# Ledger of designs, part 279: peptides against a protein of PDB entry 3NZW

Target 1, 212 residues: chain A of PDB entry 3NZW
Amino acid sequence: TTTLAFRFQGGIIVAVDSRATAGNWVASQTVKKVIEINPFLLGTMAGGAADCQFWETWLGSQCRLHELREKERISVAAASKILSNLVYQYKGAGLSMGTMICGYTRKEGPTIYYVDSDGTRLKGDIFCVGSGQTFAYGVLDSNYKWDLSVEDALYLGKRSILAAAHRDAYSGGSVNLYHVTEDGWIYHGNHDVGELFWKVKEEEGSFNNVIG
Target 2, 222 residues: chain B of PDB entry 3NZW
Amino acid sequence: QFNPYGDNGGTILGIAGEDFAVLAGDTRNITDYSINSRYEPKVFDCGDNIVMSANGFAADGDALVKRFKNSVKWYHFDHNDKKLSINSAARNIQHLLYGKRFFPYYVHTIIAGLDEDGKGAVYSFDPVGSYEREQCRAGGAAASLIMPFLDNQVNFKNQYEPGTNGKVKKPLKYLSVEEVIKLVRDSFTSATERHIQVGDGLEILIVTKDGVRKEFYELKRD

## One batch from the design tools (peptide; made by RFdiffusion4, then SolubleMPNN)

Design b2_p29_5_s2 (from b2_p29_5, 12 letters changed)
Fold by OpenDDE base, seed 2:
Structure b2_p29_5_s2 (fold): chain B 212 residues (1-212), chain C 222 residues (1-222), chain A 29 residues (1-29)
Amino acid sequence: as target 1 above (212 residues)
Amino acid sequence: as target 2 above (222 residues)
Amino acid sequence: MEIPPSLAELYMETYENLPKSFYGAVIGK
């Protein structure tokens, strides 16, 4: 798995692969590793698929309850804290989760929190999470700037996942790409890694270790 | 170490069509190298046009299916006999599975039906409740043999348009009921030839807007 | 739905001894 999120002048880019594995077996190439909690809030999934899917869905329910009770959208900080508190309650029970809670509120602006099953909760501008994270960081860190255009930022997110998919056996399938703005998240499609690879290779002249 | 789980073998297969879905399973039940039964159905009509199978440890599978059937009944009771949608069914099954997260049902679960738009739907579950909607899924003993075949024949993976130098993929197209049934039969026939835990009989449940139809085919008994 | 941690501890040994194929799908950490 490779997931990433980063803040820039245009909001937040979220990009994830779609491969699930069971040992050496590719269980699926089409897993949705982003949960759309509400129109302004996303959660990413890494680790145990069931743990992430179950509890992030639960989180969505909690966020909705907050909205109904308080008559306002939950903050990204509060949403991430709910999840953090939950995993803390299960500390030592064997949950496996590495998640990013990404969203936009008027009060906070674009915000990213990393939450994992070890009890870590971090606010930050750039996170890559998963077995392919180091490969993604290699591309992302080398090209990241706050002042990226939306187009360049989207491409950078996509390209970083592609790099990870190429080198990490546990990552692949496709890239799901999101842009989070003040108006909510925008889905920027599913990009098959195979097709994307050849396109990028041709356009950039990259991946020279592969003879097309 | 004590192993509370058994393995009863078998294989299941779900395929979603445009306006139908199929869920198929062999009828062999085995423990180790001993055939317990040559006809033990493992694909069930659960009502509301939802079919379900949980393959692996049969005791766990049966328990899970029973619990889901009960859930369907309760849903009708609570919601004035409203039909349970396939997506809601999937969520319910997730809760059933994840409720035993630390002592899981030792099964691979697949359900099939029609979504709210009348389109074929297949959902696959891991033992602890992670699920995904897919066009096709094989589970059980011969899943590793069948799934690549399905990827090729249903999703047209590794098929390219002629003359494109492998750059243009074959466009996705829905298969007819007849084509799907043929594919299922061929898959299980092949699996039976290569895997001792698959054989005896094949039961196919076909879900359409008109309801659930059952078909049975004999497999090798060797 | 809350699973009590105490139940998790009780069955953890069983879960850890499951075949790798039945740990569920792993989406990489």
Scores: peptide ipSAE 0.029, ipTM 0.809, DockQ to the pose 0.053
Fold by OpenDDE base, seed 1:
Structure b2_p29_5_s2 (fold): chain B 212 residues (1-212), chain C 222 residues (1-222), chain A 29 residues (1-29)
Amino acid sequence: as target 1 above (212 residues)
Amino acid sequence: as target 2 above (222 residues)
Amino acid sequence: MEIPPSLAELYMETYENLPKSFYGAVIGK
């Protein structure tokens, strides 16, 4: 798995692969590793598929309850704290989760929190999470700038996942791409890794280790 | 070391068509190398045009299916006999599975039916409740043998348009009920030839807008 | 869903002993 999120002048880019594995078996190439919690809030999934899917869905319900009670959308900080508190209650029980809670509120602006099953909760501008994270960081860190255009930022997110998919056997399938703005998240499609690879190779002259 | 789980073998297969879905399973039940039964159905009509199979440890599978059937009854009671949608059924099954997250049902679960638009739907679950809607899924003993075949024949993976040097994929096309049934039969026939835990009989449940139809075919008894 | 930690620990030992083929799908370790 490779998931990433980063803040820039235009909001937040979220990009994830879609491969799931069971040992050496490729269980699926089409897993949705982003949960759309609400129109302004996304959660990413890495680790145990069931743990992430179940608890992030649960988180969505908690966020909705907050909205109903408080008559306002939950903050990214509060949403991430709810999840963090939950996983902490199960500390040592064997949950496996590495998640990023990404959202935009008027009070906070574009915000990213990393939350994992070890109880870590971190606010930051750039996170890559999963077995392919080091490969993604290699591309992302080398090209990241705060003042990226939306187009360049989207491409950078997509390109970083592609790099990870190329080198990490546990990452692949497709790239799901999101842009989070003040008006909410926008889905920017599913990009097959195979097709994307050849396109990028041709356009950039990259991946010279592959003859095609 | 004490193992609370058994493995009763068998194989299940789900395929979603345009306006139908199929869920199939062999009828062999085995422990190690001993055949317990040559006819033990493992695909069930659960009502509301939803069919379900949970393959692996048969005791766990039966328990899970019973719990789901009960859930359907309760849903009708609570919601004035409203039909349970396939997506809601999937969520319910996730809760059933994850409710035993730390002592899981040792099964691979597949359900099939029609979505709210009348399109074929197949959902597959891991033992602890992660699920995905897919066009096809094989589970059980011979899943590793069948799934690559399904990828090729249903999803047309690794099939390319002639003359494109492998750059243009074959377009996706829905298969007819007859084509799907043929694929299912061929898959199980092939699996029976190569895997000792698959055989005896094949039961296929076909879900359409008109309801659930059952078909039975004999497999090799060796 | 609240699972008491003591029960969770007991059940986890059982879960870890499951055949690897039936471990839940992993989305990256």
Scores: peptide ipSAE 0.033, ipTM 0.811, DockQ to the pose 0.051
Fold by OpenDDE base, seed 3:
Structure b2_p29_5_s2 (fold): chain B 212 residues (1-212), chain C 222 residues (1-222), chain A 29 residues (1-29)
Amino acid sequence: as target 1 above (212 residues)
Amino acid sequence: as target 2 above (222 residues)
Amino acid sequence: MEIPPSLAELYMETYENLPKSFYGAVIGK
C-alpha cells in the first residue's frame, strides 16, 4: 500500500493505490483505500484492511452523530482524536492501522492528521503512509512546493503513487486521486497504473529502465 | 499447538452480470484427504434475494450463515418487513465477522444479489470482515486457480484487439447468464481436475429480479 | 460494537498463524 496526503496553497491532495495482498497473493487490485467520511473529510487506509475499513467506517458514524448533536460538522482535529482514542483503547491488541484524516473546516482550514494503531497522532503538511511510502516520498519531496498549482499538485500526487507502485510489490492497481478544498473533496478519478505508467513514461521520458 | 480450525475444502465463485448475479459452490466436504460428504451444500438463499456462501472451515461457515439469516429476520422485525439491501447485508456481515476479530471465522465469504438499481452485485469478505464489491470472485481451495481465469474471461484482462500490437484492450462488456453459467461450469470442471478438495457436485444459485433459481451439475467424483 | 481487547491476547497467536490467504487482506503498512 501507498497512501499520501499533502497540503499546498490550493488545499489538500490525497492519492492512494488500490492493491490488497495476502502474503504473496494479490487479493485485489481495486480496493478503495479512501473512506469518504463526509463531504469535507476523508480517511485513508493502510495496514490491515479490515481494521481500517471497520474503524474508519465507525469513525464516520461518530462524525455523523457529532453533526446531529452539535448541528455542525466535526473538526478534523476532533475526528482524528476520536479515532486515536479508539485505537489507544486497543493498544497492544493487534490492530494494524496507518491512517490519515484529511479534511476542511472553516475553523481549521485544510488539515491533515496522521493516526496509527500505535497511538501516534500527528498534525502535518505532508505524509506518505504504507509499505511504499519511501518511494512516494522520493518523488513527492523532490517536487513539492507550497505554491504548486492544483493541476501540478494533482499530478504530483498521482506521480508519487505511480513511483511507489513501480517499486513496491505491495502497491499497485490504480491511483485514486482526491482534491480537498474549502468546498469539500473532489474525486479526480481512478487511474490504472499500467496505462498511467506508459503515459508518464512517454510524456516525461522517465522510467528508462523499462523498455517499451 | 492450539488449532481450533479445520479446513473442509471446497470452492465458491461469484459473478455479477448486468441484471443478475450468480453464486456457485461445489458440494464436496473434505477433511485432509477424507471426503466427509459428496453433497453438502454451501451456497444458501438467505432471503431478500441475497445468496451467501462462507467457504473454509465449515463449522465457522455454517455458524456465520446462520447468524446472518437471523440478522435478516431481525431486520424485518425492526423495519416492518423492509427488504434488506445487498449493501446493507454486506455491512451486517462485516459486523458479524469483525465481531470475532481476535478469534475469526476461518472462512472466505461471498454474497450475491442485486443492488438497489437492479444491477448484479457480488461482495467478497476476508475472514475478519474487510469487504469489496466486485464483478467476480473465487474463494476457497481452488481460488488461486480460478481467479486468474475469471480475470481473463470476465474482466478481459490481458486481452487485446487483434492487430493492435497489444496496445488496444478488449472492451469490457457484460456477459449473459448463459455465458456466466458456462464459465462457472468450466471453472469448476477445471478446478476439480487439479484440486482434490473440489468435486462431486456443483450448485449454482442465480439471482434475478424474479428471485433465486438453483441449478445443479455433476462434477468428477474422484 | 466493541471487541474485548482481552480476547486478543488469547487468540492472536492463532490468528497470526492462519494461512496468509485467510489471514485477511493487507493494504500495506
Scores: peptide ipSAE 0.031, ipTM 0.810, DockQ to the pose 0.055; fails the geometry check
Fold by OpenDDE base, seed 4:
Structure b2_p29_5_s2 (fold): chain B 212 residues (1-212), chain C 222 residues (1-222), chain A 29 residues (1-29)
Amino acid sequence: as target 1 above (212 residues)
Amino acid sequence: as target 2 above (222 residues)
Amino acid sequence: MEIPPSLAELYMETYENLPKSFYGAVIGK
């Protein structure tokens, strides 16, 4: 798995691969590793698929309950804290989760929190999470600027996942791409890694280790 | 060390069509190298046009299917006999599975039916309740043999448009019921030849707007 | 739905002894 999120002048880019594995077996190439918690809040999934899917869906329910009770949208900080508190209660029980809670509220602006099953909760501007994270960081860190255009930022997110998919056997399938703005998240499509690879290779002259 | 789990072998296969879905399973039940039964159905009509199979440890599979059937009954009771949708069924099954997250049902679960738009739907679950809607899924002993074949024949993976030098994928197209049945039969026939835990009989449940139809085919009995 | 922590502890030994294929799908290490 490779998931990433980063803040820039235009909001947040979220990009994830879609491969799931069971040992050396590719279980799926089409897993949705982003949960749409609400129109303004996304959760990414890495680690155990069931743990992430179950508890992030549960988180969605908690966020909705907050809205109903408080008559306002939940903050990214509060949403991430709910999840963090939950996983902390199960510390040592064997949950496997590496998640990024990404969203926009008027109070906070664009915000990213990293939350994992070890009890870590971090606010930050750039995170790559998963077995392919180092490969993604290699591309992302090298090209990241706060002042990226939306177009360039979207491409950078997509390109970083592609790099990870190319080098990490546990990452692949497709790239799901999101842009989070003040008006909410926007889905920017599913990009097949194979097709994307050839396109990028042709356009950039990259991936010279592959002859084709 | 106490092992609470057994393995009864077998293989299951789900394929979604445009306006139908198929869930198939062999009827062999085995422990180690001993055939317990040559006809033990493992694909079930659960009502509301939903078919289900939980393949692996048969005791766990039976327990899970029974719990789901009970859930359907309770859903009707609570919601004035409202039909349970396939997506809601999937969520319910996730809760059943994840409720035993730390002592899982030792099964690979597949359900099939029609979505709210009348389109074929197949959902696949891991033992602890992660699930995904897919066009096709094989589970059980011969899943590793069948799934690549399904990827090629259903999802047209590694099939390309002629004259494009392998750079343009073949467009996806729904298969007919007849094509799917043939594909299922061919898959299980092939699996039976290569895997000792698959054989004896093939039961296919076909879900359409008109209900659930069952078909049976004999497989090799070795 | 709260999974009782006490049940988790009791069954962890069993869970760890399961075949890797039955730990569920992994979407990253």
Scores: peptide ipSAE 0.035, ipTM 0.817, DockQ to the pose 0.052

Design b2_p29_5_s3 (from b2_p29_5, 11 letters changed)
Fold by OpenDDE base, seed 1:
Structure b2_p29_5_s3 (fold): chain B 212 residues (1-212), chain C 222 residues (1-222), chain A 29 residues (1-29)
Amino acid sequence: as target 1 above (212 residues)
Amino acid sequence: as target 2 above (222 residues)
Amino acid sequence: MEIPPSLAELFMATRENLPKSFYSGVVGK
């Protein structure tokens, strides 16, 4: 798996691959590794698929309850804290979760929290999470700047996942791409890694280790 | 070493069509190299046009299916006989599976039916409840043999339009019920030839707007 | 949402015998 999220002048970019594995077996190439918690909040999934899918869905329910009770959308900080507290209660039980909670509230602005099953909760501007994270960082860090245009930021997110998919055997399938703004998240499509690879190779002259 | 799980082999296969879905399974039940039964159905009509199979450890599979059937009954009771949608069924099954997260059901679960738009739907679950809607899925002993075949024949992977030098993929299209049944039969016939835990009989449940239809075919008994 | 130790222990003890679950990559940064 490779997931990433980063803040920039235009909000948040979230990009993830779609491969799921069971050992050496490719279980699926089309897994949705982004949970749409609400129109303003996304959760990413890395680690155990069931753990992430179940508890982030549960988180969605908790966020909805908050909204109903408080008549206000939950903050990204609070949402991430709920999840963090939950996984901490299961510490030692064997949960495997590496998540990013990404959202936009009027109070906080664009916000990203990293939450994992070890109890770590971190606020930050850039995170890559998964077995392919180092490959994604290689591309992302090299090209990141705060003042990226939305178009360039979307491409950078997509391109970073592509790099990871190329080098990490546990990442692949397609890239699912999101842009989070103050008006909510916008889905920017599913991009097949195979097709994207050849397109990028041709346009950038990259991936010269592969003979086309 | 303590092992509370058995493995009864077998294989299941789900394929979603445009306005139908199919869930099939062989009827062989085996432990190690000993055939326990040559006819032990593992695909079930659960009501509300939902068919289900949980393949792996048969005791766990039976328990899970039973719990789901009961869940359907309770759903009707609580919601004035409202039909359980396939997506809601999937969520329910996730909860059943994940409820035993720390002592999982030793099964690969597949359900099939129609979505709220009348389109064929297949959902596949891992042992602890991660699930995905797919066009096709094989589970069980011969899944590794069948899935590549399904990728090619259902999803048209690695198929290209003639004369395009491999640059234009074969367009995706739905298969007819007859094509799907043929594909299922061919898959199980092939699997039976190469895997000792697959054989004896094949039951196919076909879900359409008109209900669930069952078909049975003989497989090799070796 | 507390987990009884017995269930956790059972899970760990049987982990090697469990069917493989879908894995979505390494946790951490």
Scores: peptide ipSAE 0.027, ipTM 0.792, DockQ to the pose 0.078
Fold by OpenDDE base, seed 2:
Structure b2_p29_5_s3 (fold): chain B 212 residues (1-212), chain C 222 residues (1-222), chain A 29 residues (1-29)
Amino acid sequence: as target 1 above (212 residues)
Amino acid sequence: as target 2 above (222 residues)
Amino acid sequence: MEIPPSLAELFMATRENLPKSFYSGVVGK
């Protein structure tokens, strides 16, 4: 798995691969590793698929309850805290979760929290999470700027996942790409890694370790 | 070492068509090298045009299917006999599976039916309740033998338009029910030849807007 | 709510016997 999220002047970019594995077996190439919690909040999935899918869906319900009770959208901080508190209650039970909670509220602005099953909760500007995270960081850190255009930011997210998919055997399939703004998240499509690879190789002159 | 789980073998296969879905399973039930039964169905009509199979440890599978069937009944009771949608069924099954997160059902679960738009739908579950809607999925003993075949024949992976030097992929298209049934039969026939835990009989449940139809085919018995 | 230790212990005991079809990714940091 490779997931990433980063803040920039235009909001948040979220990009993830779509491969699920069971040991050496590729179980699926089409897994949705972004959970659309609500129209304004995204959660990412790394680790145990069931743990992330179940509890982030549960989180969505909690966020909805908050909205109904408080008559306002839940903050990203509060949403991530709910999840963090939940996993803390299961500490030592064997949950496997590496998640990012991403959203944009007027009060907070664009916000990303990392939450894992070890009880860690971190606020930050850039996170890559998964077995391919180091490969993604290599591309992302080298090209990241706060002032990126939306177009460039989207490309950078996509390109970073592609790099990870190329080198990490546990990552691949396709890139699912999101842009989070104050008005909510926008899905920017599913990009097959195979097709994307050849396109990028040709356009950039990159991936020279592969002879085309 | 204590092992609370058994393995009864078998294989299941789901394929979604345009306006239909198919869920198939062999009828062999085995323990180790001994055939317990040559005809033990493992694909079930659960009502509301939903068919289900939970393959692996048969005791766990039967328990899960029973619980889901009960859930369907309760859903009707609570919602004035409203039809349970396939996506809601998937969510329900997730809760059933994850409810035993720390002592899981030893099964690979697949359900098939029609979505709310009348399109074929197949959902696959891991033992603890992660699920995904897919065009096709094989589960059980011979899944590793069948899935690559399905990738090629259903999703047209690694197929390209002639004369394009592999640059243009074969376009995706829906298969007819006859084509799907043929693929299923071929898949199980091949699996039976290479895997001792698959054989005897093949039961195919076909879901359409008109209901669930069953077909049976004999497989190799040795 | 905290999960009882007995459930965690059971999970650990059965983990190696779980079906290989368990979907997973790898957790990073």
Scores: peptide ipSAE 0.027, ipTM 0.803, DockQ to the pose 0.062; fails the geometry check
Fold by OpenDDE base, seed 4:
Structure b2_p29_5_s3 (fold): chain B 212 residues (1-212), chain C 222 residues (1-222), chain A 29 residues (1-29)
Amino acid sequence: as target 1 above (212 residues)
Amino acid sequence: as target 2 above (222 residues)
Amino acid sequence: MEIPPSLAELFMATRENLPKSFYSGVVGK
């Protein structure tokens, strides 16, 4: 798995691969590793598929309950705290979760929290999470600027996942790409890694370790 | 250490068509190298045009299917006999599986039916309840043998338009019921040849708007 | 829904025999 999220002048970019594995077996190439919690809030999934899918879906329900009770959308901070508190209750039980809660509220603006099953909760501007995270960081860190255009930021997110998919055997399938703004998240499509690889190689002259 | 799990072998296969879905399974039940039964169905009609199989440890599979069937009954009771949608069924099964997160059902679960638009649907689950809707899925002993074949024949993986130098993928299209049945039969026939835990018989449940139809085919008995 | 953490402790001895779940990856940055 490789997931990433970063803040920039235009909001938040979220990009994830879609491969699921069970040991050496590729279980799926089409897994949705982003949960759309609400129109303004996303959660990413890394680690155990069931743990992430179950509890982030549960989180979605909690966020909806908050909205119904409080008559306002839940903050990114509060949503991430709910999840963090949940995993803390299960500390030592063996949950495997690495998630980023990304969203926008009027009060907070674009916000990213990293939450994992070890009890860590971090607010930050850039996170890569998964077995391919170091490969993603290699590309992302090298090209990241706060002042990126939306177009360049989207490409950078996509390109970083592609790099990870190329080098990490546990990452691949496709890139799912999101842009989070004050008006909510926008889905920017599913990009097949195979097609994307050859396109990028041709256009950039990159990936020279592969011939053809 | 104590091992509460057995492995009864077998293989299951789901394929979604345009307006139908199929879920198939062999009828062999085995423990180690001993055949317990040559005809033990493992694909079940659960009502509401939902068919289900949980392949792996048969005791766990039977328990899970029973619980789901009960869930369907309770759903009808609570909702004035409203039909359970397949997406809701999938969510329910996730909860059943994840409810035993720390002592999982030793099964790979697949359900098949029609979605709310009348289109074929297949959902697959890992032992602890992660699930995904897919066009096709193989599970069980010979899943690793069958799934690549399905990728090629259902999803047209690694197939390209002629004359395009391999640059244009073959377009996706739905398969007919007859084509799907043929693929299922070919898959299980091939699997039987290479895996000792697959064989004896093949039962196929076909879900359409008209209900669930069952077909049976003989497999090798060696 | 809650799954009591104590269940994990109760079945710790069976972990090595548990079915493998999907997904791979490393938690953290």
Scores: peptide ipSAE 0.027, ipTM 0.793, DockQ to the pose 0.082
Fold by OpenDDE base, seed 3:
Structure b2_p29_5_s3 (fold): chain B 212 residues (1-212), chain C 222 residues (1-222), chain A 29 residues (1-29)
Amino acid sequence: as target 1 above (212 residues)
Amino acid sequence: as target 2 above (222 residues)
Amino acid sequence: MEIPPSLAELFMATRENLPKSFYSGVVGK
């Protein structure tokens, strides 16, 4: 798995691969590793598929309950704290989760929290999470600027996942791409890694270790 | 090493069509190298036009299916006989599976039916309840043999338009029920040849707007 | 007579023998 999220002048980019594995077996190439919690809040999933899917879906329910009780959308801080508290209660039980809670509120603006099953909760501007995270960081860190255009930021997110998919055997399938703004998240499509690879190679002159 | 689980073999296969879905399974039940039964159905009509199979450790599979059937019953009770949708069924099954997260059901679960738009739907589950809607899925002993075949024949993976030098992929399209049935039969026939835990009989449940139809075919009894 | 396994033993047995579906997981900061 490779997931990433980063803040920039235009909001948040979220990009994830779609491969699920069971050991050396590719279980799926089409897994949705982003949960759309509400129109303004996303969660990413890495680690145990069931743990992430179950508890982030549960988180969605908690967020909805908050909205009903408080008559306002839950903050990203509060949403991430709910999840963090939950996994902390299960600390040592064997949950495997590496998640990013990404969203927008008027109070916070675009916000990213990293939450994992070890109990870590971090607020930050850039996170890559998964077995391919170091490959993604290699591309992302080298090209990241706060002042990226939306177009460039989207491409950078997509390109970083592609790099990870190329080098990490446990990442691949496709890139799912999101842009989070003050008006909510926007889905920017599913990009097949195979097609994307050759396109990028041709256009950039990259991936020269592969002869076409 | 203590192992509370058994492995009863078998293979299941789901394929979603445009306005139908198919869930198939062989009828062999085996422990180690001993055939327990040559006809032990593992694909079930659970009501509300939902068919289900949980393949792996048969005791766990049977328990899970029974719990789901009971869940359907109580859903009707609580919701004035409202039909359980396939997506709600999937969520329910996730909760059943994840409820035993720390002592899981040792099964690969597949359900099939029609979504709320009348389109074929197949959902697959891992032992602890992660699930995905897919066009096709094989589970069980011969899943590793069948899935690549399904990728090629259902999703047209690695197929290209003739004369394009591999530059144009074969376009995706739905298969007819007849094509799917043939594909299922071919899949299980092939699997039976290469895997000792697959064989004897093949039951295919076909879900359409008109209900669930069942077909049976003989497999090799090797 | 056979002594029933502990919950811990069952847990370990299940983890060792169950097929695992996962999003490949090195989780880093």
Scores: peptide ipSAE 0.028, ipTM 0.791, DockQ to the pose 0.120

